Peptides against a protein of PDB entry 4IGA. Designs and how they scored, part 39

Target 1, 116 residues: chain A of PDB entry 4IGA
Amino acid sequence: KRVLIVDDAAFMRMMLKDIITKAGYEVAGEATNGREAVEKYKELKPDIVTMDITMPEMNGIDAIKEIMKIDPNAKIIVCSAMGQQAMVIEAIKAGAKDFIVKPFQPSRVVEALNKV

## One batch from the design tools (peptide; made by RFdiffusion4, then SolubleMPNN)

Design b1_p15_4_s2 (from b1_p15_4, 4 letters changed)
Fold by OpenDDE base, seed 4:
Structure b1_p15_4_s2 (fold): chain B 116 residues (1-116), chain A 15 residues (1-15)
Amino acid sequence: as target 1 above (116 residues)
Amino acid sequence: MELQEKVEELVEELL
């Protein structure tokens, strides 16, 4: 399966890329904001998306909503430092299939990838 | 750890 990684932090994209690759997944591509995430989803048609919330241009919640309009079967895993109950609810309501709070263990990301 | 467990519980309740 191919994963689109969406995070504004280059360090976080590198970390997720290492985890995803070591777990036997392919990295389809990377996006640095929610607008790029929507564009890359259309272009790459990934099987899974890892989505940050706090990004410039377009936040992760709006990116989830736009991706779900393109593909109602999109498999989006949120990976965010914003683990507040309200944010989790908004992400799941937008169409996310899981929510991983930063900082996370690599095993938690692998479990999410395997379950969606 | 505690926050992650609470988030997992909340995700399970919402899905």
Scores: peptide ipSAE 0.560, ipTM 0.917, DockQ to the pose 0.927
Fold by OpenDDE base, seed 2:
Structure b1_p15_4_s2 (fold): chain B 116 residues (1-116), chain A 15 residues (1-15)
Amino acid sequence: as target 1 above (116 residues)
Amino acid sequence: MELQEKVEELVEELL
């Protein structure tokens, strides 16, 4: 399966890329904000998206909503430092299939990839 | 119960 990685932090994208690749997944591409995420989703048609929330231009919640309009079957895993109950509820209501809090264990990302 | 476990439980309740 192919994964689109969405995070404004270059370090976080590198970390997720290492985890995803070691777990036997392919990295379809990367995006640095929610607008790029929506564009890259259309272009690449990934099987899974890892989505940050706090990004410039367009946040992760809005990116989830726009991706779900394009593909109602999209498999989006949120990966965010914003682990508050309200944010988790908002992300799941937007269409996310999982929510991973930063900092995370690499195993938790692998479990999420395997479950969606 | 750590924040991660609370989030996992909440995700399971919402899906």
Scores: peptide ipSAE 0.538, ipTM 0.910, DockQ to the pose 0.878
Fold by OpenDDE base, seed 1:
Structure b1_p15_4_s2 (fold): chain B 116 residues (1-116), chain A 15 residues (1-15)
Amino acid sequence: as target 1 above (116 residues)
Amino acid sequence: MELQEKVEELVEELL
């Protein structure tokens, strides 16, 4: 399966890429904001998206909503430092299938990839 | 219960 990685932090994209690749998934591409995420989803048609929330240009919640308009069957895993209950509820209501709080263990990302 | 475990429980309740 092919994964689109969405995070404004280059370090976080690198970390997720290592985890995803070691778990036997392919990296379809990377995006640095929610606008690029929507554009890359249209272009690449990934099987899974890892989505940050706090990004410039377009936040992760708005990116989830726009991706779900393109593909109602999109498999989006949120990966964010914003683990507040209100944010989790908002992300799941937008169409996310899981929510991973930063900092995370690599095993938790692999579990999410395998379950969606 | 860690923050992550609370988030997992909440995700399971919402799906």
Scores: peptide ipSAE 0.594, ipTM 0.922, DockQ to the pose 0.837
Fold by OpenDDE base, seed 3:
Structure b1_p15_4_s2 (fold): chain B 116 residues (1-116), chain A 15 residues (1-15)
Amino acid sequence: as target 1 above (116 residues)
Amino acid sequence: MELQEKVEELVEELL
């Protein structure tokens, strides 16, 4: 399966890439904001998306909503430092299939990838 | 319960 990684932080994209590839998944591409995530989803048609919330240009919640309009079957896993109940509820209501709080263990990301 | 466990529980309740 191919994964699109969405995070504004280059370090987080690198960390997720290492976890995803070691777990036997392919990285379809990377995006640095929610607008680029929507564009890359259309271009690459990934099987899974890892999505940050706090990004410039377009936040992760709006990116989830736009991706779900394009593909109602999209498999989006949120990876965010914002683990507040309201944010989790908002992400799941937007169409996310899981929510991972930063900092995370690599095993938690692999578990999410295997369940979606 | 760590924040991660609370988020996992909430996700399971919402899906």
Scores: peptide ipSAE 0.574, ipTM 0.919, DockQ to the pose 0.876

Design b1_p15_4_s3 (from b1_p15_4, 5 letters changed)
Fold by OpenDDE base, seed 4:
Structure b1_p15_4_s3 (fold): chain B 116 residues (1-116), chain A 15 residues (1-15)
Amino acid sequence: as target 1 above (116 residues)
Amino acid sequence: DKLAEEVRELVEKLL
């Protein structure tokens, strides 16, 4: 399966890329904000999206909403330091399939990838 | 991680 990695932090994208690749998944591409995420989703048609929340231009919640308009079957895993209950609820309401709190163990990411 | 477990529980409840 192909994964689109969305995070404004280059370090985080690199880390996720490492985890995703080592787990046997392919990285479809990367996005650095929610607007890019929506654009890349259209272009790449990834199987899975890892989505940060706090990003410039467009936040992850809005990106989830827009992606779900494009593809109601999108498989989006939120991966964010924004672990407040309210934010988790908003992500799930928007259509996210899972939520991973930063900092995380690689095994937690793999678990989420395997389940969505 | 307490927060991670709380989030996981919440996700399982909501999904």
Scores: peptide ipSAE 0.133, ipTM 0.702, DockQ to the pose 0.857
Fold by OpenDDE base, seed 2:
Structure b1_p15_4_s3 (fold): chain B 116 residues (1-116), chain A 15 residues (1-15)
Amino acid sequence: as target 1 above (116 residues)
Amino acid sequence: DKLAEEVRELVEKLL
């Protein structure tokens, strides 16, 4: 399966890429903000998206909503430092299938990839 | 991590 990695932090994208590839998944591409995430989703049609929340231009919640308009069956895993209950609820209501709090263990990401 | 586990449990309840 192919994964689109969305995070404004280059180091975080690199970390996720390593985890994803070692787990046997392919990286479809990367996005650095929510607007780019929506564009890349349309272009690449990935099987899974890892989505940061706090990004410039467009935040992750809005990106989730836009991607869900494009593909109601999108598989989006949120990966964010913002683990407040209200944020988790908002992300799930927007269409996310999982929510991973930063900092995370690689095994947690792999479990999420395997379950969505 | 306590927060991570709490979030995981919440997600499982919501899905």
Scores: peptide ipSAE 0.332, ipTM 0.836, DockQ to the pose 0.920
Fold by OpenDDE base, seed 3:
Structure b1_p15_4_s3 (fold): chain B 116 residues (1-116), chain A 15 residues (1-15)
Amino acid sequence: as target 1 above (116 residues)
Amino acid sequence: DKLAEEVRELVEKLL
């Protein structure tokens, strides 16, 4: 399966790329904001998306909503430092299939990838 | 991690 990694932080994208690759998944591509995420989803047609929330240009919640309009069957895993209950609820309502709080253990990401 | 577990429980409840 191919994964699109969305995060404005280069370090975080690097970390996720390492985890995803070592778990046997392919990295389809990367995006640095919500608008780019939507564009890359259309272009790459990934199987799974890891989605940050706090990003410039377009936040992760809005990106989830836009991707779900494009593909109602999209598999989106949120990965964010914003672990407040309200944010989790909002992300799930928007269409996310999981929510991982930063900082995270690699095994948590792998479990999410395998489940969606 | 307390917060991580709380989030997992909430997700499981919502889905």
Scores: peptide ipSAE 0.697, ipTM 0.951, DockQ to the pose 0.918
Fold by OpenDDE base, seed 1:
Structure b1_p15_4_s3 (fold): chain B 116 residues (1-116), chain A 15 residues (1-15)
Amino acid sequence: as target 1 above (116 residues)
Amino acid sequence: DKLAEEVRELVEKLL
Protein backbone atom coordinates (compact mmCIF):
# COMPACT_ATOMS: atom_id res chain seq x y z
CA LYS B 1 0.00 0.00 0.00
CA ARG B 2 1.05 3.59 -0.74
CA VAL B 3 1.18 6.26 1.98
CA LEU B 4 1.05 10.05 1.65
CA ILE B 5 3.00 11.70 4.49
CA VAL B 6 1.76 15.14 5.58
CA ASP B 7 3.79 17.18 8.08
CA ASP B 8 5.36 20.65 7.98
CA ALA B 9 8.45 19.35 9.82
CA ALA B 10 11.08 17.81 7.54
CA PHE B 11 12.43 15.74 10.44
CA MET B 12 9.00 14.25 11.14
CA ARG B 13 8.45 13.40 7.47
CA MET B 14 11.84 11.69 7.43
CA MET B 15 11.01 9.70 10.57
CA LEU B 16 7.63 8.60 9.24
CA LYS B 17 9.14 7.68 5.87
CA ASP B 18 11.63 5.40 7.63
CA ILE B 19 8.91 3.72 9.71
CA ILE B 20 6.55 3.33 6.75
CA THR B 21 9.15 1.86 4.39
CA LYS B 22 10.59 -0.52 7.01
CA ALA B 23 7.05 -1.78 7.63
CA GLY B 24 6.77 -2.76 3.95
CA TYR B 25 4.68 0.17 2.73
CA GLU B 26 5.53 2.52 -0.13
CA VAL B 27 5.73 6.28 0.28
CA ALA B 28 3.47 7.75 -2.42
CA GLY B 29 4.66 11.27 -1.68
CA GLU B 30 5.01 14.04 0.88
CA ALA B 31 3.17 17.28 1.67
CA THR B 32 4.27 20.13 3.94
CA ASN B 33 0.86 21.72 4.60
CA GLY B 34 -2.85 20.97 4.30
CA ARG B 35 -3.26 22.62 0.91
CA GLU B 36 -0.42 20.54 -0.54
CA ALA B 37 -1.94 17.45 1.12
CA VAL B 38 -5.23 17.94 -0.73
CA GLU B 39 -3.41 18.54 -4.02
CA LYS B 40 -1.17 15.49 -3.54
CA TYR B 41 -4.14 13.30 -2.60
CA LYS B 42 -5.87 14.20 -5.88
CA GLU B 43 -2.67 13.59 -7.83
CA LEU B 44 -1.35 10.43 -6.17
CA LYS B 45 -4.52 8.71 -4.92
CA PRO B 46 -2.67 7.13 -1.98
CA ASP B 47 -4.10 4.22 0.01
CA ILE B 48 -3.31 5.83 3.38
CA VAL B 49 -2.53 9.35 4.65
CA THR B 50 -0.59 10.30 7.77
CA MET B 51 -1.78 13.79 8.74
CA ASP B 52 -0.24 16.41 11.00
CA ILE B 53 -2.61 19.03 12.45
CA THR B 54 -0.66 22.23 13.07
CA MET B 55 0.52 23.40 9.66
CA PRO B 56 0.70 26.66 7.71
CA GLU B 57 -1.60 27.48 4.76
CA MET B 58 -4.17 24.86 5.83
CA ASN B 59 -4.34 22.88 9.07
CA GLY B 60 -4.77 19.11 9.22
CA ILE B 61 -8.44 19.16 10.25
CA ASP B 62 -9.40 21.22 7.22
CA ALA B 63 -7.22 18.98 5.03
CA ILE B 64 -9.06 15.90 6.35
CA LYS B 65 -12.41 17.51 5.50
CA GLU B 66 -11.29 18.39 1.98
CA ILE B 67 -9.81 14.93 1.35
CA MET B 68 -13.03 13.30 2.57
CA LYS B 69 -14.95 15.37 0.01
CA ILE B 70 -12.65 13.96 -2.69
CA ASP B 71 -12.72 10.40 -1.36
CA PRO B 72 -15.22 9.42 1.36
CA ASN B 73 -13.29 6.17 1.77
CA ALA B 74 -9.96 7.88 2.50
CA LYS B 75 -7.88 6.23 5.22
CA ILE B 76 -6.40 9.05 7.29
CA ILE B 77 -4.26 8.54 10.40
CA VAL B 78 -3.65 11.71 12.40
CA CYS B 79 -0.16 12.05 13.85
CA SER B 80 0.02 15.14 16.05
CA ALA B 81 1.40 16.66 19.24
CA MET B 82 -2.07 18.13 19.86
CA GLY B 83 -3.65 15.23 21.73
CA GLN B 84 -6.39 17.16 23.52
CA GLN B 85 -9.71 15.31 23.70
CA ALA B 86 -11.49 18.07 21.79
CA MET B 87 -8.95 17.85 18.97
CA VAL B 88 -9.25 14.05 18.83
CA ILE B 89 -13.04 14.32 18.63
CA GLU B 90 -12.78 16.96 15.91
CA ALA B 91 -10.36 14.83 13.86
CA ILE B 92 -12.56 11.73 14.11
CA LYS B 93 -15.65 13.78 13.28
CA ALA B 94 -13.83 15.09 10.20
CA GLY B 95 -13.19 11.49 9.09
CA ALA B 96 -9.86 10.33 10.58
CA LYS B 97 -9.57 6.59 11.28
CA ASP B 98 -6.94 6.90 14.03
CA PHE B 99 -5.10 9.48 16.12
CA ILE B 100 -1.49 9.04 17.19
CA VAL B 101 -0.02 11.43 19.74
CA LYS B 102 3.53 12.74 19.35
CA PRO B 103 5.98 11.61 20.56
CA PHE B 104 5.12 8.08 19.41
CA GLN B 105 6.64 4.64 19.18
CA PRO B 106 7.23 3.27 15.67
CA SER B 107 5.15 0.21 16.55
CA ARG B 108 2.10 2.43 17.14
CA VAL B 109 2.39 3.85 13.62
CA VAL B 110 2.78 0.37 12.14
CA GLU B 111 -0.25 -0.85 14.09
CA ALA B 112 -2.33 2.02 12.72
CA LEU B 113 -1.16 1.39 9.15
CA ASN B 114 -2.08 -2.29 9.42
CA LYS B 115 -5.55 -1.64 10.89
CA VAL B 116 -7.03 1.05 8.65
CA ASP A 1 2.41 6.93 27.75
CA LYS A 2 -0.78 7.89 29.58
CA LEU A 3 -1.95 10.52 27.09
CA ALA A 4 -1.31 8.22 24.13
CA GLU A 5 -3.36 5.47 25.78
CA GLU A 6 -6.20 7.83 26.65
CA VAL A 7 -6.33 9.01 23.04
CA ARG A 8 -6.34 5.42 21.79
CA GLU A 9 -9.23 4.55 24.09
CA LEU A 10 -11.14 7.63 22.99
CA VAL A 11 -10.63 6.75 19.32
CA GLU A 12 -11.92 3.23 19.97
CA LYS A 13 -15.05 4.64 21.59
CA LEU A 14 -15.71 7.05 18.73
CA LEU A 15 -15.21 4.59 15.87
Scores: peptide ipSAE 0.455, ipTM 0.885, DockQ to the pose 0.969

Design b1_p15_4_s4 (from b1_p15_4, 5 letters changed)
Fold by OpenDDE base, seed 1:
Structure b1_p15_4_s4 (fold): chain B 116 residues (1-116), chain A 15 residues (1-15)
Amino acid sequence: as target 1 above (116 residues)
Amino acid sequence: MKRQEEVRKLVEELL
């Protein structure tokens, strides 16, 4: 399966790329904001998306909503430092299939990738 | 650890 990685932090994209590839997944591409995420989703048609929430241009919640309009079957895993209950509810209501709070263990990301 | 597990449980309740 191919994964689109969406995070404004280059370090976080690198970390996720290492986890994803070591778990036997392919990295389809990267995006640095929610607008790029929507564009890359259309272009690459990934099987899974890892989505940050706090990004410039377009936040992760809005990106989830826009991706779900394109593909109602999209498999989106949120990876965010914003683990507040309201944010988790909002992300799941938008269409996310999991929510991983930063900082996370690699095993938690692998479990999410395997479950969606 | 506590917050990560609380979020995991909340996701499981919402799905």
Scores: peptide ipSAE 0.770, ipTM 0.957, DockQ to the pose 0.973
Fold by OpenDDE base, seed 2:
Structure b1_p15_4_s4 (fold): chain B 116 residues (1-116), chain A 15 residues (1-15)
Amino acid sequence: as target 1 above (116 residues)
Amino acid sequence: MKRQEEVRKLVEELL
């Protein structure tokens, strides 16, 4: 399965890439904001998306909503420092299939990838 | 660890 990684932080994209690759998944591509995430989803048609919330241009909640318009079957895992209950509810309501709070263990990301 | 587990449980309740 191919994963699109969406995070404004280059370090976080690198970390997720290492986890995803070591778990036997392919990295389809990367995006640095919600607009790029929507564009890359259209282009790459990934099987899974890892989505940050706090990004410039377009936030992760809006990116989830736009991706779900393109593909109602999209498999989106949120990975964010914003672990407040309201944000978790909003992300799941937008169409996310999981929410991982930063900082995370690599095993938690692998479990999410395997479940969606 | 507590917050991560609380969020995991909340996701499980919402899905």
Scores: peptide ipSAE 0.770, ipTM 0.958, DockQ to the pose 0.976
Fold by OpenDDE base, seed 3:
Structure b1_p15_4_s4 (fold): chain B 116 residues (1-116), chain A 15 residues (1-15)
Amino acid sequence: as target 1 above (116 residues)
Amino acid sequence: MKRQEEVRKLVEELL
């Protein structure tokens, strides 16, 4: 399966890329904000998206909503430092299939990838 | 660790 990685932090994209590739998944591409995430989703048609929340231009919640309009079957895993209950509820309500709080263990990301 | 597990449980309850 092919994964689109969405995070404004280059270090986090690198970390997720290492986890994803070592787990036997392909990286379809990367995006640095929610606007790029929506455009890359249209272009690449990835099987899975890892989505940050706090990004410039467009946040991850809005990006989830826009991707779900394009593809109601989209498989989005949130990876965020913002683990507040309200944010988790909002992300799941928007259409996310999981929410992983930073910092995370690689195994937690692999479990999420395998479940969606 | 505590917050990560609390969020995982919340997701499991919501889905």
Scores: peptide ipSAE 0.767, ipTM 0.957, DockQ to the pose 0.917
Fold by OpenDDE base, seed 4:
Structure b1_p15_4_s4 (fold): chain B 116 residues (1-116), chain A 15 residues (1-15)
Amino acid sequence: as target 1 above (116 residues)
Amino acid sequence: MKRQEEVRKLVEELL
């Protein structure tokens, strides 16, 4: 399965790329904000998306909503430092299939990838 | 650790 990685932090994209590839997934591409995530989703048609919330241009919640308009079957895993209950509820309501709070263990990301 | 597990449980309850 192919994964689109969405995070404004280059270090986080690198970390996720290492986890995803070591778990036997392919990285379809990367995006640095929510607008780019929506564009890359249309272009690449990934099987899974890892989505940050706090991004410039467009936040992860709005990106989830726009991706779900394109593909109601989209498999989006949120990976965010914003683990507040309200944010988790909002992300799941928008269509996310999991929410992983930063900092995370690699095994938690692999579990999410295998479950969605 | 506590927050990560609390969020995991909340996700499991919401899905």
Scores: peptide ipSAE 0.723, ipTM 0.952, DockQ to the pose 0.914

Design b1_p15_5_s2 (from b1_p15_5, 5 letters changed)
Fold by OpenDDE base, seed 5:
Structure b1_p15_5_s2 (fold): chain B 116 residues (1-116), chain A 15 residues (1-15)
Amino acid sequence: as target 1 above (116 residues)
Amino acid sequence: MLSQEEVEELVKELL
């Protein structure tokens, strides 16, 4: 399966790329904000998206909503430092299938990838 | 801020 990695932090994208590839998934592409995420989703039609929340241009919640309009079957895993209850609820309500709090263990990401 | 375990439980409740 192919994964679109969305995070404004280059280091985080690198980390996720390492985890994803080591787990046997393919990286479809990367996006640095929610607007890029939406456009890359349209372009690449990935099987899974890892989605940051706190990004410039467009935040992850709005990106989830827009991606779900494009593809109601989108498989989106949130990866965020914003582990507040309200944020988790909002992300799942928007259409995310999982929510991973930063900092996370690689195994948690792999588990999420395997379950969605 | 919720722990990983608390978030996982919350997600399970919501889905």
Scores: peptide ipSAE 0.750, ipTM 0.961, DockQ to the pose 0.983
Fold by OpenDDE base, seed 3:
Formats: C-alpha cells, sequence, structure tokens
Structure b1_p15_5_s2 (fold): chain B 116 residues (1-116), chain A 15 residues (1-15)
C-alpha cells in the first residue's frame, strides 16, 4: 500500500517516512500543507494519507473535507500535536479514520496503517 | 490535552 505523508514540518515527514517504510509500506509522496495534500491526492491516488492539522495555506481539517469530496472512501489517519477532545471529534467528523497524538510511538502509526 | 489512550478511546466511541 502507498502512503501520502502530509505535514508542514520536514522533521516530522522524515520520521513518518522512516516508520512507514520500515513497516513495509511505500511512500507515494509528501505534502507540506492542506492545498498540496489535495493536489497530491488527485495526482498520486494513494491508498492511505497521514494528515497533520496545523499547517499554513490550508489546515488538515479542511484538507480532509476536500479529499473526502473527491474520494469518499479515502483512508486518512490524523497525526497531530492538537490532541484536544474537540479537535479529535472534528477530525473524525470530517472523515478521518484514526487520530494519533504527537509525540507518538512508531508502533501506534503501524497499528493505524494496518487497520484502515 | 488527551493522552494517546484517551484519544484511542474517544475515536472508538465516535466510529
Amino acid sequence: as target 1 above (116 residues)
Amino acid sequence: MLSQEEVEELVKELL
């Protein structure tokens, strides 16, 4: 399965790329904001998306909503430092299948990838 | 801020 990694932080994208690759998944590509995420989703047609919330240009919630419009079967896993109850509810309501709070353990990401 | 365990529990309740 191919994963699109969405995060504005280069370090976080690198970390996720390492985890995803070591777990036996392929990295389809990377995006640094929500607008790029939507564009890359259309271009790459990934099987799974890891989605940050706090990003410039377009936030992760809006990106989830836009991706769900173009593909209602999209498999989106949120990875965010914004672990407030309201944010979790908003992300799931928008269409996310899981929510991982930062900082996270690699095993948590692998479990999420395997479940979606 | 919710812990990892609290978030997992909340997600399970919402899905």
Scores: peptide ipSAE 0.742, ipTM 0.960, DockQ to the pose 0.986
Fold by OpenDDE base, seed 4:
Parts: sequence; structure tokens; C-alpha cells
Structure b1_p15_5_s2 (fold): chain B 116 residues (1-116), chain A 15 residues (1-15)
Amino acid sequence: as target 1 above (116 residues)
Amino acid sequence: MLSQEEVEELVKELL
């Protein structure tokens, strides 16, 4: 399966890429904001998206909503430092299938990838 | 801020 990694932090994208590839998944591409995420989703049609929330241009919640309009079957895993109850609710309401709080263990990401 | 376990439980409740 192919994963689109969405995070404004280069270090986080690198970390996720390492986890994803070591788990036997392919990285379809990367996006640095929600607008790029929507564009890359249309272009690449990944099987899974890892989605940050706090990003410039377009936040992760809005990106989830736009991706779900494109593909109602999109498999989006949120990966965010914003582990507040309200944010989790908003992410799932928008269409996310899981929510991983930062900082996380690699095994948590692998578990999410395997389950969505 | 919720713990990992609390978030996982919340997600399970919502899905």
C-alpha cells in the first residue's frame, strides 16, 4: 500500500517515511500543507494518508474534508501534537479513521497503517 | 491533553 505523508515539519515527514517504509509500505509522496495534501491526493491516489493538523495555507481538518469530497473511501490517519478531545472529535467527524498523538511510538503508526 | 490510550478510546467511541 502507498502512503501520502502530510506534515509541515520536514523532520516529522522524515520520521514517518522511515516508519512507513520499514513497515513494508511505500511512500507515494509528501505534502507540507493541506492545499498540497489535496492536490497530491488527486494526483497520486494513495491508499493511506498520514495527516498533520497544524499547517499553514490549509489545516489538516480542512484537508480531510476536501479529500473526503474527492474520495469518500479515503483512509486518513491523523498524526498531531493537538491531542485535545475537541480536536480528536473534529478530525473523526471530518472523516479521519484514526488519531495518533505526538510524540508517538513507531509501533502505534504501524498499528494504524495495518488497521485502516 | 489526552494520553495515547485516552485518544484511542475516544476514537473507538466515535467510529
Scores: peptide ipSAE 0.744, ipTM 0.961, DockQ to the pose 0.986
Fold by OpenDDE base, seed 2:
Structure b1_p15_5_s2 (fold): chain B 116 residues (1-116), chain A 15 residues (1-15)
Amino acid sequence: as target 1 above (116 residues)
Amino acid sequence: MLSQEEVEELVKELL
């Protein structure tokens, strides 16, 4: 399966790329904000998206909503430092299938990839 | 801020 990695932090994209590839998944591409995420989803048609929330241009919640308009069957895993109850609720309401709080263990990401 | 376990439980309840 192919994964689109969405995070404004280059180090986080690198970390997720390492976890994803070591777990036997392919990285379809990367996006640095929510607008790029929507564009890359259309272009790459990934099987899974890892989605940050706090990003410039367009936040992760809005990106989830836009991706769900494109593909109601999109498999989106949120990975965010914003682990507040309200944010988790908002992300799942928008269409996310899982929510991983930063900092996370690699095994938690692999579990999420395998389950969605 | 929720723990990993609390988030996992919340997600289970919401889905």
Scores: peptide ipSAE 0.751, ipTM 0.961, DockQ to the pose 0.988

Design b1_p15_5_s3 (from b1_p15_5, 5 letters changed)
Fold by OpenDDE base, seed 5:
Structure b1_p15_5_s3 (fold): chain B 116 residues (1-116), chain A 15 residues (1-15)
Amino acid sequence: as target 1 above (116 residues)
Amino acid sequence: MLSQEEVEELVEKLL
């Protein structure tokens, strides 16, 4: 399966890329904000999206909503430092299938990838 | 801020 990695932090994208590839998934592409995420989703049609929340241009919640309009079957895993209850609820309500709090263990990401 | 476990539990309740 192919994964679109969305995070404004280059280091985080690199980390996720390493985890994803080591787990046997393919990286479809990367996005640095929610607007890029939406455009890349349209372009690449990934099987899974890892989605940060706190990004410039467009935040992850709005990106989830827009992606779900494009593809109601989108498989989106949130990866965020914003582990507040309200944020988790909002992300799942928007259409995310999982929510991973930063900092996370690689195994947690792999588990999420395998589950969605 | 919720722990990983608390988030997982919350997600499970919501899905």
Scores: peptide ipSAE 0.742, ipTM 0.960, DockQ to the pose 0.985
Fold by OpenDDE base, seed 3:
Structure b1_p15_5_s3 (fold): chain B 116 residues (1-116), chain A 15 residues (1-15)
Amino acid sequence: as target 1 above (116 residues)
Amino acid sequence: MLSQEEVEELVEKLL
């Protein structure tokens, strides 16, 4: 399965790329904001998306909503430092299948990838 | 701020 990694932080994208690759998944590509995420989703048609929330240009919630419009079967896993109850509810309501709070254990990401 | 466990429990309730 191919994963699109969405995060504005280069370090976080690198970390997720390492975890995803070591777990036996392929990295389809990377995006640094929500607008790029939507564009890359259309271009790459990944099987799974890891989605940050706090990003410039377009936040992760809006990106989830836009991706769900173009593909209602999209498999989106949120990875965010914004672990407030309201944010979790908003992300799931928008269409996310899981929510991982930062900082996270690599095993948590692998479990989410295997579940969706 | 919710812990990992608290978030997992919340997600399970919402899905």
Scores: peptide ipSAE 0.733, ipTM 0.959, DockQ to the pose 0.987
Fold by OpenDDE base, seed 2:
Structure b1_p15_5_s3 (fold): chain B 116 residues (1-116), chain A 15 residues (1-15)
Amino acid sequence: as target 1 above (116 residues)
Amino acid sequence: MLSQEEVEELVEKLL
């Protein structure tokens, strides 16, 4: 399966790329904000998206909503430092299938990838 | 801020 990695932090994209590839998944591409995420989803048609929330241009919640308009069957895993109850609720309401709080263990990401 | 376990429980309840 192919994964689109969405995060404004280059170090986080690198970390997720390492976890994803070591777990036997392919990285379809990367996006640095919510607008790029929507564009890259259309272009790459990934099987899974890892989605940050706090990003410039367009936040992760809005990106989830836009991706779900494109593909109601999109498999989106949120990875965010914003682990507040309200944010988790909002992300799942928008269409996310899982929510991983930063900092995370690699095993938690792998479990999410395998289950969505 | 929720723990990993608390988030997992919340997600399970919401899905």
Scores: peptide ipSAE 0.743, ipTM 0.960, DockQ to the pose 0.946
Fold by OpenDDE base, seed 4:
Structure b1_p15_5_s3 (fold): chain B 116 residues (1-116), chain A 15 residues (1-15)
Amino acid sequence: as target 1 above (116 residues)
Amino acid sequence: MLSQEEVEELVEKLL
């Protein structure tokens, strides 16, 4: 399966890429904001998206909503430092299938990838 | 801020 990694932090994208590839998944591409995420989703049609929330241009919640309009079957895993109850609710309401709080263990990401 | 376990529980409740 192919994963689109969405995070404004280059270090986080690198970390996720390492986890994803070591788990036997392919990285379809990367996006640095929600607008790029929507564009890359249309272009690449990944099987899974890892989605940050706090990003410039377009935040992760809005990106989830736009991706779900494109593909109601999109498999989006949120990966965010914003582990507040309200944010989790908003992410799932928008269409996310899971929510991983930063900082996270690599095993948590692998579990999410395997379950969605 | 919720713990990992609390988030997982919440997600399971919502889905």
Scores: peptide ipSAE 0.735, ipTM 0.959, DockQ to the pose 0.945

Design b1_p15_6_s1 (from b1_p15_6, 5 letters changed)
Fold by OpenDDE base, seed 5:
Structure b1_p15_6_s1 (fold): chain B 116 residues (1-116), chain A 15 residues (1-15)
Amino acid sequence: as target 1 above (116 residues)
Amino acid sequence: DERHKEVEELVEKLL
């Protein structure tokens, strides 16, 4: 399966790329904000998206909503430092299939990838 | 940790 990685932090994208690749998934591409995420989803049609929340241009919640308009079957895993219950509820309500709080263990990401 | 567990449990309830 192919994964689109969305995070404004280059280090985080690199770390997720390593985890995803080592787990046997393919990296479809990367996005640095929610607008790019929506554009890349249309372009690449990934099987899974890892989504940050706090990004410039467009935040992750709005990106989830826009991607779900494009593909109601989108498989989006949130990876965020914003682990407040209200944020988790909002992300799941928007259509996310999981929410991983930063900092995370690689195994947690792999588990999420395998479950969606 | 505690926050991670809380989130995982919340996700499990919501899905």
Scores: peptide ipSAE 0.585, ipTM 0.929, DockQ to the pose 0.931
Fold by OpenDDE base, seed 4:
Structure b1_p15_6_s1 (fold): chain B 116 residues (1-116), chain A 15 residues (1-15)
Amino acid sequence: as target 1 above (116 residues)
Amino acid sequence: DERHKEVEELVEKLL
């Protein structure tokens, strides 16, 4: 399966890429903000999205909402330092299938990838 | 930590 990685931090994208690839998934592409995420989703039609929340241009919640308009069956895993209950609820309400709080164990990401 | 556990429990309840 192909994964679109969305995070404004280059280090985090690199880390997720390593985890995703090592777990046997393909990286479909990367996005650095929510607008790019929506554009890349349309272009690449990935099977799974890892989504940061705090990003410039467009935040992850809005990106989830826009992607869900494009594909109601989108599989979006949030990966964010913003682990507040309200944010988790908002992300799930928007359509996220999981929410991983940073910092995380690689195994947690792999479990999420395998589950969605 | 506790936050991670709380989030995981919340996710499990919401999904």
Scores: peptide ipSAE 0.511, ipTM 0.913, DockQ to the pose 0.798
Fold by OpenDDE base, seed 2:
Structure b1_p15_6_s1 (fold): chain B 116 residues (1-116), chain A 15 residues (1-15)
Amino acid sequence: as target 1 above (116 residues)
Amino acid sequence: DERHKEVEELVEKLL
């Protein structure tokens, strides 16, 4: 399965790329903001998306909503430092299939990838 | 971590 990695932090994208590839998944591509995420989703048609929330141009919640308009069956895993209950609820309501709080263990990401 | 556990439980309830 192919994964689109969305995060404004280059280090976080690198970390997720390492986890994803070691788990036997392919990285379809990367996006640095919500607008780019939507564009890349259209282009790459990934099987799974890892989605940050706090990004410039377009935040992760809005990106989830736009991706869900494109593909109602999109598999989106949120990875965010904003682990407040309200944010988790908003992400799931928008269409996310999981929410991983930063900092995270690699195994938690792998479990999410395997379950969505 | 307690926060992580709470989030995971919340996700399970919402899905």
Scores: peptide ipSAE 0.566, ipTM 0.925, DockQ to the pose 0.939
Fold by OpenDDE base, seed 3:
Structure b1_p15_6_s1 (fold): chain B 116 residues (1-116), chain A 15 residues (1-15)
Amino acid sequence: as target 1 above (116 residues)
Amino acid sequence: DERHKEVEELVEKLL
């Protein structure tokens, strides 16, 4: 399966790329903000998206909503430092299939990838 | 930690 990685932090994208690749998944591409995420989703039609929340231009919640308009069957895993209950509820309500709080263990990401 | 567990439980409840 192919994964689109969305995060404004280069280090985090690199970390996720390593985890995803070592788990046997392919990286379809990367996006650095919510607007890029939506455009890359249209272009690449990935099987799974890892989505940051706090990003410039367009945040992750809005990106989830826009991707779900494009593909109601999109599989989006949130990876965010913002682990507040309200944020988790908002992300799931928008259509996310999981929510992983930063910092995380690689195994937690792999579990999410395998379940969606 | 506690925050991670709380989020995981919440996700399980909501999905």
Scores: peptide ipSAE 0.564, ipTM 0.924, DockQ to the pose 0.744

